# Designs tried in a protein design run: peptides against a protein of PDB entry 5D63. Part 6

Target 1, 292 residues: chain A of PDB entry 5D63
Amino acid sequence: SLRRGIYHIENAGVPSAIDLKDGSSSDGTPIVGWQFTPDTINWHQLWLAEPIPNVADTFTLCNLFSGTYMDLYNGSSEAGTAVNGWQGTAFTTNPHQLWTIKKSSDGTSYKIQNYGSKTFVDLVNGDSSDGAKIAGWTGTWDEGNPHQKWYFNRMSVSSAEAQAAIARNPHIHGTYRGYILDGEYLVLPNATFTQIWKDSGLPGSKWREQIYDCDDFAIAMKAAVGKWGADSWKANGFAIFCGVMLGVNKAGDAAHAYNFTLTKDHADIVFFEPQNGGYLNDIGYDSYMAFY

## One batch from the design tools (peptide; made by RFdiffusion4, then SolubleMPNN)

Design b1_p30_5_s4 (from b1_p30_5, 14 letters changed)
Fold by OpenDDE base, seed 2:
Structure b1_p30_5_s4 (fold): chain B 292 residues (1-292), chain A 30 residues (1-30)
Amino acid sequence: as target 1 above (292 residues)
Amino acid sequence: SAAEEARRREEEARRAARAAFAALPARLAA
């Protein structure tokens, strides 16, 4: 079963992703196929899948950028019916915005079926061009047509997944206490994380004993990421991953505050030094506390 | 449902994580 999370949804046949045209919040904005760049944000191509309580394998799909929802126009079962962005809510009862998402017959890709019409999200003719039509189309769950098969590349982690990544890191103190602030986190590429750091003013900030030292830098970085998230995305119900850690050195005579994020595969953490923008596998401290 | 159970578990985990603070073993100096 597909987990709640943020996904980049890629066609199984061609290198095209499900894109909300221009990221527009207007009702009826076309959802189209569009090229993407791996290991980047792909702004208009991120979708929050929210599972519907008591309806098996059924979700709303909220575009992160626009805050609007994937919508089958008039809920029509006709082949070629437009799929658009439309205003909605995460737990709507509108069948135009309810999508049953299950594994295809190949066991790796998914098919996206409209709950009401029972038609499938289709990249029409498998067109790989930017702006290619995505529509509702007749199909079956067992059909192998790649026009209706989609890879759901997970771009987020749950708090539990983040906790697990922390727990297996060798630089965690035996007294470690973690505090989870949110439930689902968009994990940023390091390049984006670094750009937020640069834009925050932290590179020009002066270390000052106690008044603006390690904890201030680490908290300022987290605040900058939070602000970036709030300013960048119209969807709700997720956070941007940026952790703060407090650590003690091996000698036990110094403590430090620093940041951390997740690696590309979301399996491990990497430490980030907000005083210099460096990424480290070993920051020289063992964490006794984190919040994220 | 599975979705409701997943949310419940997530909320319980968040609540547990936030419930208690411990004294810091050392002051930050770096």
Scores: peptide ipSAE 0.032, ipTM 0.438, DockQ to the pose 0.030
Fold by OpenDDE base, seed 1:
Structure b1_p30_5_s4 (fold): chain B 292 residues (1-292), chain A 30 residues (1-30)
Amino acid sequence: as target 1 above (292 residues)
Amino acid sequence: SAAEEARRREEEARRAARAAFAALPARLAA
């Protein structure tokens, strides 16, 4: 079954993603096919899938940027019915905004069925052009039509997945304690993470003994990422991944505070030094505490 | 009970964490 998380949703037939046009929060904003750039944020193309309790394989899909929800216009079962962004809530009972998402017959892609109409999200004519119509269309779960098949590329991690990534890292002290602050985390590309660091003013900040040292830099970076998240996205129910660690050196005579994020495959962590903007697989310290 | 064992494990984990923290360098450097 599909896990709660943030997804980039890509057509199985053509290199097109489900895009909320212009990221607009207006009711009735078209959802369209649009090109995407791999390993980037793809701002208007991220969707938070929230599972509905006690309704098997059924979700709301919240556009991360606009905070609006995928909505089948009037819940119509007519082929060609528009799919739009519309105001809603994560646990709505409105069948226009409830989507049953299960594996297709190929076992890799998913199909997205409207709960009420039983029609499927369809990239009309498999059109790969920017702005191509996405609509509700008749179909079956077993049909091989690539217009209705979607890859769900997961762009977030759960707190449990983050915890697992930390646990398998070799630079964790035997006394390690982790403190989880949120449930689901958007994982940023390093380029975006670095840009937030640059925009925070930290590159120009001067290290000063105790008054503005390693812990201040690390906390300032986390605060900058948090602010960036709040300023960039209108959806709720997720955070931006940026951890803080406290570590001790191999000699046991020095401690440091630093940041960390996750690798692209979400399997490992990478350390980030907020004093210089460097990414390191080994920062020279073993973490005894983290919060993220 | 399973609930009492869970609480005991949590308290032991907290005690172990506090003891471990006390043994680490008290001052952050760099």
Scores: peptide ipSAE 0.033, ipTM 0.424, DockQ to the pose 0.083
Fold by OpenDDE base, seed 5:
Structure b1_p30_5_s4 (fold): chain B 292 residues (1-292), chain A 30 residues (1-30)
Amino acid sequence: as target 1 above (292 residues)
Amino acid sequence: SAAEEARRREEEARRAARAAFAALPARLAA
């Protein structure tokens, strides 16, 4: 089954993603096919999939940028019915906004079926052009038509997955205690993480003994990421991944506060030094405490 | 072009986020 999370949803036939046009929050905003850039945010193309309790393989899809939901216009079963952004809630009973998402016959891609109409999300004619129509269309689960097959690239991690990544890292002290603050985290590309760091003013901040030292830099970075998240996205129910760690050196005579994020494959963590903007696999300390 | 429009949309979204974020250095100094 598809897990709760944030997804970039790409067509299986052509290099197009499901895009909310202009990221608009207006009811009836077209959802369209659009090109994307790998390893970037793709602002209008991220969708939070929220599983519906007691309804197998069924979700709402919230656009991260607009905070609106994928909606089949009037719930119509007619081929060519528009799929739009529309106001909604994560656990709605409105069948226009309920989507059954299961593996296609190829075992890699998914099909997206409207719960009410039983039609499928279709990139009309497999059109690879920007702004190409996405519509409800007749189909079957076993049909191999790539117009109705979608790759769900997960852009987030659960708190449990983050915890597991930390547990695999060799630079964790035997006394380590982790404190989880949220349930689901958007994982940023390093380029975006670095840009937040730059925009925060931390590169120009002066280190001062005790009054503005390592802990102040690390907490300021986390605060900057939190603010960036709040200012960038209208959807709720997720956070932006940015951790704070306290660590001790091998000699046990020095401590440091620093940040960390997840690697691209979400399998491990990488340390971030907020005093210089560096990414390191080994920061020279073993973590005895983290919160994220 | 379609590629230019795609870049424009992403840049506008990023710029909007940065504009609100730019006040953070002053808050850290307070």
Scores: peptide ipSAE 0.018, ipTM 0.426, DockQ to the pose 0.016
Fold by OpenDDE base, seed 3:
Structure b1_p30_5_s4 (fold): chain B 292 residues (1-292), chain A 30 residues (1-30)
Amino acid sequence: as target 1 above (292 residues)
Amino acid sequence: SAAEEARRREEEARRAARAAFAALPARLAA
């Protein structure tokens, strides 16, 4: 089954993603096909899939940016019915906003079926143009039509996945204790992470003994990411990944506080030095504590 | 171009999303 998480949803036939037009929170905002840039945020194209308890393979899809939900207009089973953003809740009973998401016949892509109408999310005519119509359309689970097949690129990690990535890292002290603060984390591209760092004012912050040193920088970075998340996204139920670590050097005579994030494949962590904005595979310390 | 439009949309979204972010440094220094 598809896991709870944030997804970039890409058509299997053409380089187009499911886009909420202009990221608008207005009811009835068109969901359309739109080009995307790999390894970027793609602001209007991120969807939180929330599994519905006791309904197999069925989800709501919340647009991260707008906080609105994918909605089949009037729940109509007519081919060509508009798919729009609409106000809703994660665990709604409204069948217009309930989507059964399962693997297609190719075993890689997914199909997105409206729970009520049993029609499928369709990139009409496989149109790769920006603003191309996405609609409910008749179909079956076994059809090979790429207009109704979607790749779900996972853009988030669970706390368990983050914990596993940390556990695989060689720069963890034997006394390590991690503290998980959230359940699901949007993982940012380094470019975005760096931009948050720049916008926080940290690049211009002066190191001062005790009063504004490594811990202050590391906490400031986490606070900046948290604030960025709160300001950037209207959806709830997730956080932005930014960890804080305390580490000790190999000699055991110095300690440091620093940040970390996840690699693109979410399998590993990379250390981030908030005092200079550097990404490092080895920061020279072994972590004995983290919170994220 | 299509690439320029994509970049523009993302930049605009970023700017809109970060309207209050500029106040953060002052709060962290307090």
Scores: peptide ipSAE 0.014, ipTM 0.415, DockQ to the pose 0.017

